# Ledger of designs, part 24: peptides against a protein of PDB entry 5D63

Target 1, 292 residues: chain A of PDB entry 5D63
Amino acid sequence: SLRRGIYHIENAGVPSAIDLKDGSSSDGTPIVGWQFTPDTINWHQLWLAEPIPNVADTFTLCNLFSGTYMDLYNGSSEAGTAVNGWQGTAFTTNPHQLWTIKKSSDGTSYKIQNYGSKTFVDLVNGDSSDGAKIAGWTGTWDEGNPHQKWYFNRMSVSSAEAQAAIARNPHIHGTYRGYILDGEYLVLPNATFTQIWKDSGLPGSKWREQIYDCDDFAIAMKAAVGKWGADSWKANGFAIFCGVMLGVNKAGDAAHAYNFTLTKDHADIVFFEPQNGGYLNDIGYDSYMAFY

## One batch from the design tools (peptide; made by RFdiffusion4, then SolubleMPNN)

Design b1_p10_3_s1 (from b1_p10_3, 4 letters changed)
Fold by OpenDDE base, seed 1:
Structure b1_p10_3_s1 (fold): chain B 292 residues (1-292), chain A 10 residues (1-10)
Amino acid sequence: as target 1 above (292 residues)
Amino acid sequence: GPRDGNLPLP
């Protein structure tokens, strides 16, 4: 039932997330428990879950930052076996890197079982300290042990989910046509989105009639987000959400180009004006075209 | 403020 996507994986018992130590791409890098800051990027703690075709509830977990995969050392079924980052591929057949992820008995959290060993990802002793060991450990699906229960906080949306969010927005023109560029999108906190905008130089850019006007600002923002994504993450198979829209005003006598992103709950879109960095629920235009 | 309405009509 877990969807393909990017997740922040948080322990059900203590405020600790699954962290790839130092974000290192080296084989054998420890995966550890680490504190996190809500509503931030948490760079080393994002995991792309890729479902394995025709294998029920089974995924690879790619660390977004390092591009390496969650790996049970030697596939050992011994309790205390290290879980590390290791090079791999999204659709590997290596059982050391295949994880069956299903709901726990509490119906909210998940358990992460290694496909081969049948042991579970365990925050050893429920240790909440930074650098706490995460290991394979014996367990059962119905056990209530919080050391082996994890909340999967989804940090991305599919193109279909983004499309649905757009479809329910009241500021869409009757002639609207959307063009999807990617399949899965990391949704950024506004603070990060704004920082990318600032770093792009757009705040200091001069508006010039035709030669650098609304469409140039909107496309420049899209390009800045794309470059930020490429420079920040080693994993593939996802994009950073930043849309471009063209819209017509209510009077039908003026058109504008602008950006948009998704709200925190991913249910709605919010408009972004790249000329001033403002977020608006209503930008004064109804979109007749978008690409994202 | 931003300069709006700079795009040709569709």
Scores: peptide ipSAE 0.194, ipTM 0.855, DockQ to the pose 0.688
Fold by OpenDDE base, seed 5:
Structure b1_p10_3_s1 (fold): chain B 292 residues (1-292), chain A 10 residues (1-10)
Amino acid sequence: as target 1 above (292 residues)
Amino acid sequence: GPRDGNLPLP
């Protein structure tokens, strides 16, 4: 079954993603097919899938940017019915905004069925052009039509997945204690993470003994990422991944505070030095504490 | 470069 998380949803037939046009929060904003760039944020194309309790394989899909929800216009079962962004809530009972998402017959892609109408999210005619219509369309679960098949590229990690990634890292001290702050985390590309760092003013910040040293830099980076998240996205129910670590060197005679994020495949962590914006696989310290 | 080892030992 599909896990709760943030997804980039890509058509199985053509290189097009489900896009909320202009990222607009207005009710009735068209959801369209649009090109995307791998390993980038794809701002208007991220969707938080929230599973509905006690309703098998059924979700709301909240556009991360707009905070609005995927909505089948009037819940109509007519082929060609518009799929739009519309205000809603994560656990709505409105069947216009409830989507049953299960594996397609190919075992890799998913189909997205409206709970009420039983029609499927369809990239009309498989049109790969920017702005191509996405609509509700008749179909079946076993049909192989790529117009109705979607890859769900996971862009987030659960706290458990993050915890597992940390646990696999060789630079964790035997005394390590980790503290989880949230449940689901959008994982940023390094380029975006770096840009947040730059925009925070940290590159120009002066190191000062005790009053603004390693811990201040690390916490400031965490705060900057948090603020970036709040300022960038209207959806709730997730955080932006940015960890803080305290570590001790191998000699046991020095300690340091630093940041970390997840690698592209979400399987490992990479250390980030907020004093210079560097990414390191080995920062020279073994973490005895983290919060993220 | 960064100033490392500025945190008190645990």
Scores: peptide ipSAE 0.199, ipTM 0.857, DockQ to the pose 0.680
Fold by OpenDDE base, seed 4:
Structure b1_p10_3_s1 (fold): chain B 292 residues (1-292), chain A 10 residues (1-10)
Amino acid sequence: as target 1 above (292 residues)
Amino acid sequence: GPRDGNLPLP
């Protein structure tokens, strides 16, 4: 079963992703195939999949940028029916916006079936051009047609997954206590994380004993990421991953506050020093507390 | 460089 999360949805046949054109929040905005850049944020191509309670394998798909939902126009079962962004809610009963998502016959990609019409999300003619039509189209679950097969690249982690990544790290103190602030986290590429750091003003901030020291830098970074999230995305129900840690050195005679994020594969954490913007696998401290 | 060790010990 597909887990709740944020996905980059890529065609199995050609290097195109499901894109909300111009990231527009207008009702009826076309959803199209569009090129993407691996390991980047791909702003208009992120979708929050929200599972519908008590309806097996069925989701709404909210565009992260626009806050609108994937919508089969008029719920029509006709091949070639437009798939658009449209206003909605995460737990709608509107079958135009309900999608059954299950593994395809190849066992790695998914098919996306409209709950009402039973047609499938189709990259028409497998067109790899920017702006290529995505439509509802007749099909079956067992067909091998790559026009209707999609890879769901997970771009977020649950709080449990983040917790597990922290638990695997060797730089955690025996007294460690973690405090989870949210349920699902978009994990940023380092380049984006660094840009937020730069835009926050922290690179020009002056360290001052006690009044603006390590904890202030770390908390300011956390706040900057939070604000960036609120200012950048219209969808709700997720946060941007940025942790704060308090750590003690091996000698036990010094403590430090710093940030951390997740590695690209989401399996590990990497430490971030907000005083200089550096990423480190070992910051020289073992964490006794984190919140994220 | 960064100023470390300025947080009070736990």
Scores: peptide ipSAE 0.196, ipTM 0.855, DockQ to the pose 0.704
Fold by OpenDDE base, seed 3:
Structure b1_p10_3_s1 (fold): chain B 292 residues (1-292), chain A 10 residues (1-10)
Amino acid sequence: as target 1 above (292 residues)
Amino acid sequence: GPRDGNLPLP
């Protein structure tokens, strides 16, 4: 079963992702195939999958950038029916915006079936060109046609997954208390995380004893990431991952405040020093408190 | 480098 989360949805046959054209919030904006850059923020190609309660394997797909939803035009079952962005809500009853998503016959990719029409999201002719048509098309769950098979690359973590990543890190103090602020987190590439850090002004900020020291830097980074999220994405129901930690050194005679994010595979955390923008697997402190 | 150890101990 597909988990709630943010996904980059990539065709199984060609290097093309499901893209909301220009990230536009206008009703009827085409959803198209488009090239992507691995391990980067593909701005118009991120989709929040929200599971529908009591409807097995069925989701809405909200474009993270536009805040609009994947929509089969008029709910038509005709092959070639346009798939567009359209205004909606996460728990809509509109079958034009309800998608049953289950594993394909290959056990790795998914097929995306419109709940109402029973047609499938199809990269028409397997066209790898930018702007290629994505449409509803007739098909079956067991068919091996790569035009209708999609990899769901998860770009987010749940709070529980983040908690688990922290828990298995060796640099956690025995007195650790974690405080979860949100339910689902977009995990940024380090390059993006660093850019937010740069844009925050922190690289030029002066360390001053007590008045603007480690905790101020760490909180400022958290605030900068939060604002970046609010300014960058129109969808709701998720946050941008950026944690704050308080830690004690090995000697137990000094404490420090710092940030952390998740590794690319989402399995572990990496520490971030907001005073210099460095990423470290060991920051020299064991965390006794985190909020994220 | 960064200045560490500025928090009060818990």
Scores: peptide ipSAE 0.191, ipTM 0.854, DockQ to the pose 0.719

Design b1_p10_3_s2 (from b1_p10_3 with K3R S4D)
Fold by OpenDDE base, seed 5:
Structure b1_p10_3_s2 (fold): chain B 292 residues (1-292), chain A 10 residues (1-10)
Amino acid sequence: as target 1 above (292 residues)
Amino acid sequence: SARDGNLPLP
């Protein structure tokens, strides 16, 4: 079954993603097919899938940017019915905004069925052009039509997945204690992470003994990422991944505070030095504490 | 450049 998380939803037939046009929060904003760039944020194309308790394989899909929800216009079962962004809530009972998402017959892609109408999210005619219509359309779960098949590229990790990634890292001290702050985390590309760092003013910040040293830099980076998240996205129920670590060197005679994020495949962590913006697989310290 | 080892030992 599909896990709660943030997804980039890509058509199985053509290189097009489900896009909320202009990222607009207005009710009735068209959801359209649009090109995307791998390993980038794809701002208007991220969707938080929230599973509905006690309703098998059924979700709301909240556009991360707009905070609005995927909505089948009037819940109509007519082929060609518009799929739009519309205000809603994560656990709504409105069947216009409830989507049953299960594996397609190919075992890799998913189909997205409206809970009420039983029609499927369809990239009309498989049109790969920017702005191509996405609509509710008749279909079946076993049909192989790629117009109705979607890859769900996971862009987030659960706290458990993050915890597991940390646990696999060789630079964790035997005394390590980790503290989880949130449940689901959008994982940023390094380029975006770096840009947040730059925009925070940290590159120009002066190191000062005790008053503004390693811990201050690391916490400031964490705060900057948090602020970026709040300022960038209207959806709730997730955080932006940015960890803080305290570590001791191998000799046990020095300690340091630094940041970390997850690798592209989400399986490992990479260390980030907020004093210089560097990414390192080995920062020279073994972490005895982290919060993220 | 970064200044390392500025945190007190645990």
Scores: peptide ipSAE 0.264, ipTM 0.853, DockQ to the pose 0.676
Fold by OpenDDE base, seed 3:
Structure b1_p10_3_s2 (fold): chain B 292 residues (1-292), chain A 10 residues (1-10)
Amino acid sequence: as target 1 above (292 residues)
Amino acid sequence: SARDGNLPLP
């Protein structure tokens, strides 16, 4: 079963992702195939999958950038029916915006079936060109047609997954208390995380004893990431991952405040020093408190 | 460079 989360949805046959054209919030904006850059923020190609309660394997798909939803035009079952962005809500009853998503016959990719029409999201002709048509098309769950098979690359973590990543890290103090602020987190590539850090002004900020020291830097980074999220994305129901930690050194005679994010595979955390922009697997402190 | 150890101990 597909988990709630943010996904980059990539065609199984060609290097093309499901893209909301220009990230536009206008009703009827085409959803198209488009090239992507691995391990980067593909701005118009991120989709929040929200599971519908009591409807097995069925979701809405909200474009993270536009805040609009994947919509089968008029709910038509005709092959070639446009798939567009359209205003909606996460728990809509509109079958034009309800998608049953289950594993394909290959056990790795998914097929995306419109709940109402029972047609499938199809990269028409397997066209790998930018702007290629994505449409509803007739099909079956067991068919191996790569035009209708999609990899769901998860770009987010749940709070529980983040908690688990922290728990298995060796640099956690025995007195650790974690505080979860949100339910689902977009995990940024380090390059994006660093850019937010740069844009925050922190690289030029002056360290001053007590008045603007480690905790101020760490909180400022958290605030900068939060604002970046609010300014960048129109969808709701998720946050941008950026943690704050307080830690004690090995000698137990000094404490420090710092940030952390998740590794690319989402399995572990990496520490971030907001005073210099460094990423470290070991920051020299064991965390006794985190909020994220 | 970063300056560490400026938090009070818990």
Scores: peptide ipSAE 0.260, ipTM 0.851, DockQ to the pose 0.703
Fold by OpenDDE base, seed 4:
Structure b1_p10_3_s2 (fold): chain B 292 residues (1-292), chain A 10 residues (1-10)
Amino acid sequence: as target 1 above (292 residues)
Amino acid sequence: SARDGNLPLP
């Protein structure tokens, strides 16, 4: 079963992703195929999949940028029916916005079936051009047609996954306590994380003993990421991953506050020093507390 | 540059 999360949805046949055109929140905005850049944020191409309680394998798909939902126009079962962004809610009963998502016959990609019409999300003619039509189209679950097969590249982690990544890290103190602030986290590329750091003003901030020292820098970074999230995305129900840690050195005679994020594969954490913008696998401290 | 070790010990 597909887990709740934020996905970049890529066609199995050509290097195109499901894109909400111009990231527009207007009802009826076309959803189209569009090129993407790996390991970047791909702003208009992120979708929050929200599972519908008590309806097997069925989701709404909310565009992260616009806050609108994937919608089959008029719920029509006709091949070529437009798939658009449209206002909605995460737990709607509108079958135009309900999508059954299950593995395709190849066992790696997914097919996306409209709950009402039973047609499938189709990259029409496998067109790899920017702006290519995505439509509802007749099909079956067992067909091998790559026009209707999609890879769901997970761009977020659950709080449990983040917790597990922390637990695997060798730089955690025996007294460690973690405090989870949210349920699902968009994990940013380092380039984006660094840009937020730069835009926050922290690179120009003056270290001052106690009054603006390590904890202030670390908390300011956390706040900057939170604000960036609120200002950048219209969808709700997720946060942006940025942790704060307190750690003690090996000698046990010094403590430090710093940030951390997740690695590209989401399996590990990497430490971030908000005083200089550096990423480190070992910051020289073992964490006794984190919140994220 | 970064300044470490200025947080009180737990």
Scores: peptide ipSAE 0.264, ipTM 0.850, DockQ to the pose 0.686
Fold by OpenDDE base, seed 2:
Structure b1_p10_3_s2 (fold): chain B 292 residues (1-292), chain A 10 residues (1-10)
Amino acid sequence: as target 1 above (292 residues)
Amino acid sequence: SARDGNLPLP
């Protein structure tokens, strides 16, 4: 089954993603097909899938940017019914905003069925143009029509997944203790992570003994990422991944504070030095403590 | 400038 998380949802037939037009929070804002750029944020095209308790394979889909929800207009079962952004809540009982999401017949893509109408989210005519209509349309789970098949590319990790990635890294001290701050984390591309670092002012910050040294840099980066998240997204129920670590060197005679994020495949961590903006697979320290 | 290793040992 599909896990709770943030997804970029791409059509199986053409290079188009499910896009909330202009990221608008207005009720009735069209959800449309739109081009995307791999390995970028794609601001209006991220969706938080929240599983509904006790309803198998059924979710609400919250647009990360607008904080509004995917909504089948009037819950109509007519082919061509508009799919829009609309105000809602994560655990709504409104069938207009409940979506059953299961694997298609190809075993890789998903189909998105409205819980009430039993129609499917359809990229009308497979149109790859920006602004192409997305609508509810009749269909079946077994049909191979790519207009109704979607790849769900996971852009987030759970705290458990992050914990697992940390645990298998070779630069973790035997005394390691991790502290989890949130439950689900949007994982940023390095380019975005670096841009937040630049915008934080840290590149121009002066190292000063004790008063503004390694721990201050690491905490400032964490704070900058947190603020960026709060300022950028209207949806709730997730955080932006940025960890802080304390580590000891191999000789055991020096300790350092630094940051870390996850690799693109979410399977491992990469260390980030907030004093110079560098990414390293080995920062020269083994972590005895992290919080993220 | 970047300087590491100045955190107190645990």
Scores: peptide ipSAE 0.265, ipTM 0.847, DockQ to the pose 0.647

Design b1_p10_3_s3 (from b1_p10_3, 3 letters changed)
Fold by OpenDDE base, seed 5:
Structure b1_p10_3_s3 (fold): chain B 292 residues (1-292), chain A 10 residues (1-10)
Amino acid sequence: as target 1 above (292 residues)
Amino acid sequence: APKDGNLPLP
């Protein structure tokens, strides 16, 4: 079954993603096919899938940018019915905004069925052009039509997944204690993470003994990422991944505070030095504490 | 260069 998380949803037939046009929060904003760039944020193309309790394989899909929800216009079962962004809530009972998402017949892609109408999200004619119509369309679960098949590329991790990534890292001290702050985390590309660092003013910040030293830099980075998240996205129910660690060196005679994020495949962590913006697989310290 | 090892030991 599809896990709660943030997804980039790509058509199985053509290189097009489900895009909320202009990221607009206006009711009735078209959801369209649009090109995307791998390993980037793809701002208007991220969707938080929230599973509905006690309704098998059924979700709301909240556009991360706009905070609005995927909505089948009037819940109509007519082929060609518009799929739009519309105001809503994560646990709505409105069947216009409830989507049953299950694996397609190919076992890799998913189909997205409106709970009420039983029609499927369809990239009309498989059109790969920017702004191509996405609509509700008749179909079946076993049909192989790629117009109705979608890859759900997970762009977030659960706290448990993050915890597991930390646990397998070789630079964790035996006394390590981790503290989880949120449940689901959007994982940023390094380029975006670095840009947040730059925009925070940290590159120009002066190290000062005790009053603004390693811990201040690390916490400031965490705060900057948090602010970036709040300022960038209108959806709720997730955080932006950025950890703070405290570590001891191998000799046991020095400690340091630093940041960390997840690798591209979300399986490992990479350390980030907020004093210089560097990414390191080994920062020279073993973490005895983290919060993220 | 970053100033490393400037956190008090645990």
Scores: peptide ipSAE 0.186, ipTM 0.838, DockQ to the pose 0.685
Fold by OpenDDE base, seed 4:
Structure b1_p10_3_s3 (fold): chain B 292 residues (1-292), chain A 10 residues (1-10)
Amino acid sequence: as target 1 above (292 residues)
Amino acid sequence: APKDGNLPLP
């Protein structure tokens, strides 16, 4: 079953993703096929899938940027019915905004069925052009039509997944204590993470004994990422991944505060030095505390 | 080079 999380949803037939046109929050904004760039944010193409309690395999899909929800216009079962962004709530009872998402017959891609109409989200004619129509269309779960098959590429991690990534890292002290702040985290590309760092003013900040030292840099980066998240996205129910660690050196006579994020595959952590913007697999310290 | 601080040891 599909887990709660943020997904980039890509067509199985052509290199197009499900895109909320212009990221607009207006009711009735078209959801369309659009090109995407791997390993980038793809701002208008991220969807938070929220599972509906006690309804098997059924979700709302909230556009991260607009905060609006995928909506089948009038809940119509007619082939070619528009799929749009529309205001809603994560746990709505409106069947226009409820989507049953299960594996397709190929075992890799998913199909997205409207709960009420039983029609499927369809990239009409498999059109790969920007702005191509996405509509409700008749179909079956077993049909092999790639117009109705979608890859759900996970762009977020749960707190448990983040915890597991930390636990696998060799640079964790035996006394380590981790404190989880949120439940689901959008994982940023390093380029975006670095840009937030640059925009924070930290590159020009001066290290000063105690008054603005390693912990201040690390916390300032965490705060900058949090602010960036709040300013960038209208959806709720997720955070932006940026951790703070305290670590002790191998000699056991010095401690440092630094940041960390997740690798591209979400399986490992990488350390980030907020004093210089560097990414390191080994920062020279073993973490005894983290919060993220 | 990055500098640490007066953090207590674990």
Scores: peptide ipSAE 0.209, ipTM 0.887, DockQ to the pose 0.955
Fold by OpenDDE base, seed 2:
Structure b1_p10_3_s3 (fold): chain B 292 residues (1-292), chain A 10 residues (1-10)
Amino acid sequence: as target 1 above (292 residues)
Amino acid sequence: APKDGNLPLP
């Protein structure tokens, strides 16, 4: 089953992603095929999949940027019915906004079926052009048509997945205590993480004994990421991943505060030094406390 | 300039 999370949804046939046109929050905004750049944010192309309790394999799809939901126009079963962004709620009962998402016959891609109409999200004619029509279309679960097959690339982690990544890192102290602040986290590319760091003013901040030292830098970075998240996305129910750690060195005679994020595959953490913007696999400290 | 290890020991 597809897990709750944020996904970049890519067509199985052509290099096109499901895109909310202009990221607009207006009801009836077209959802279209659009090109994407790997390892970037792809602002209008991120979707929060929220599983519906007690309805197997069924979700709402909230556009992360607009905060609106994928909606089959009038719930029509006619082939070619528009798929649009529309206001909604995560646990709506409106069948126009309920999507059954299951593996296709190839076992890798998914098909997206409207719960009410039983039609499938279709990249019409497999058109790879920007702005290509995405519509409800007749189909079957077993059909191999790539116009209706989608890769769901997970762009977020649960708190449990983040916890597991931390636990397997070799630079965690035996006394480690972690504190989880949220349930689901968008994981940023390093380039975006670095840009937030730059925009925070931390690169120009002066280290001052106790009054603005390692802990202040680390907390300021987390605050900057939090604000960036709030200012960038209209959807709710997720956070932006940025951790704070306190660590002790091998000699046991020094402690430090720093940040961390997740690697691209979400399996490991990488340390981030907010005083210089560096990424390190080994920061020279073993963490005894983290919050994220 | 960056300076590590200035947090009090736990």
Scores: peptide ipSAE 0.192, ipTM 0.835, DockQ to the pose 0.647
Fold by OpenDDE base, seed 3:
Structure b1_p10_3_s3 (fold): chain B 292 residues (1-292), chain A 10 residues (1-10)
Amino acid sequence: as target 1 above (292 residues)
Amino acid sequence: APKDGNLPLP
């Protein structure tokens, strides 16, 4: 079953993603096929899938940027019915905004069926051009039509997944205590994480004994990422991943505060030094505390 | 090089 999370949804046939045009929050904004750049944010192409309690394999899809929801226009079962962004709520009962998402016959891609109409999200004619129509279209779960098959590239992690990534890292102290702040986290590319760091002013900040030292740098980075998240996205129900760690050195006579994020595959953590913007697999400390 | 902050040790 598809997990709750943020997804980049890519067509199985052509290099096109499900895009909310201009990221607009207006009701009726077209959802279209659009090109994407791998390993980037793809701002208008991120969707929070919220599972509906007690309805098997059924979700709302909230556009992360606009805060609006994928909506089948008038819930029509006609082939070619527009799929648009529309105001909604995560746990709506409106069948226009309820999507049953299950694996296709190929076992890797998904099909997206409107709960009410039983039609499928279709990249019309498999058109790879920017702005290509995405519509509800007749189909079946077992047919192999790539116009209706979508890869769900997960761009977020749950708190449990983050916890697991930390737990398997070799640079964790035996006294480690972790504190989870949120439930689901968008994981940023390093380039974006670095840009937030640059924009925070931290590159120009002066280390000063006690008054503005390692903990201040690390907390300032966490705050900068939090503000970036709030300023960038209209959807709710998720956070931006940026951790703070306190660590002790191998000699056990010095401690440091630093940041961390997740690796591209979400399987491990990478340490980030907010004093210089460096990414390290080994920062020279073993973490005894984290919050994220 | 980055400087630590003389944090409490566990």
Scores: peptide ipSAE 0.112, ipTM 0.831, DockQ to the pose 0.930

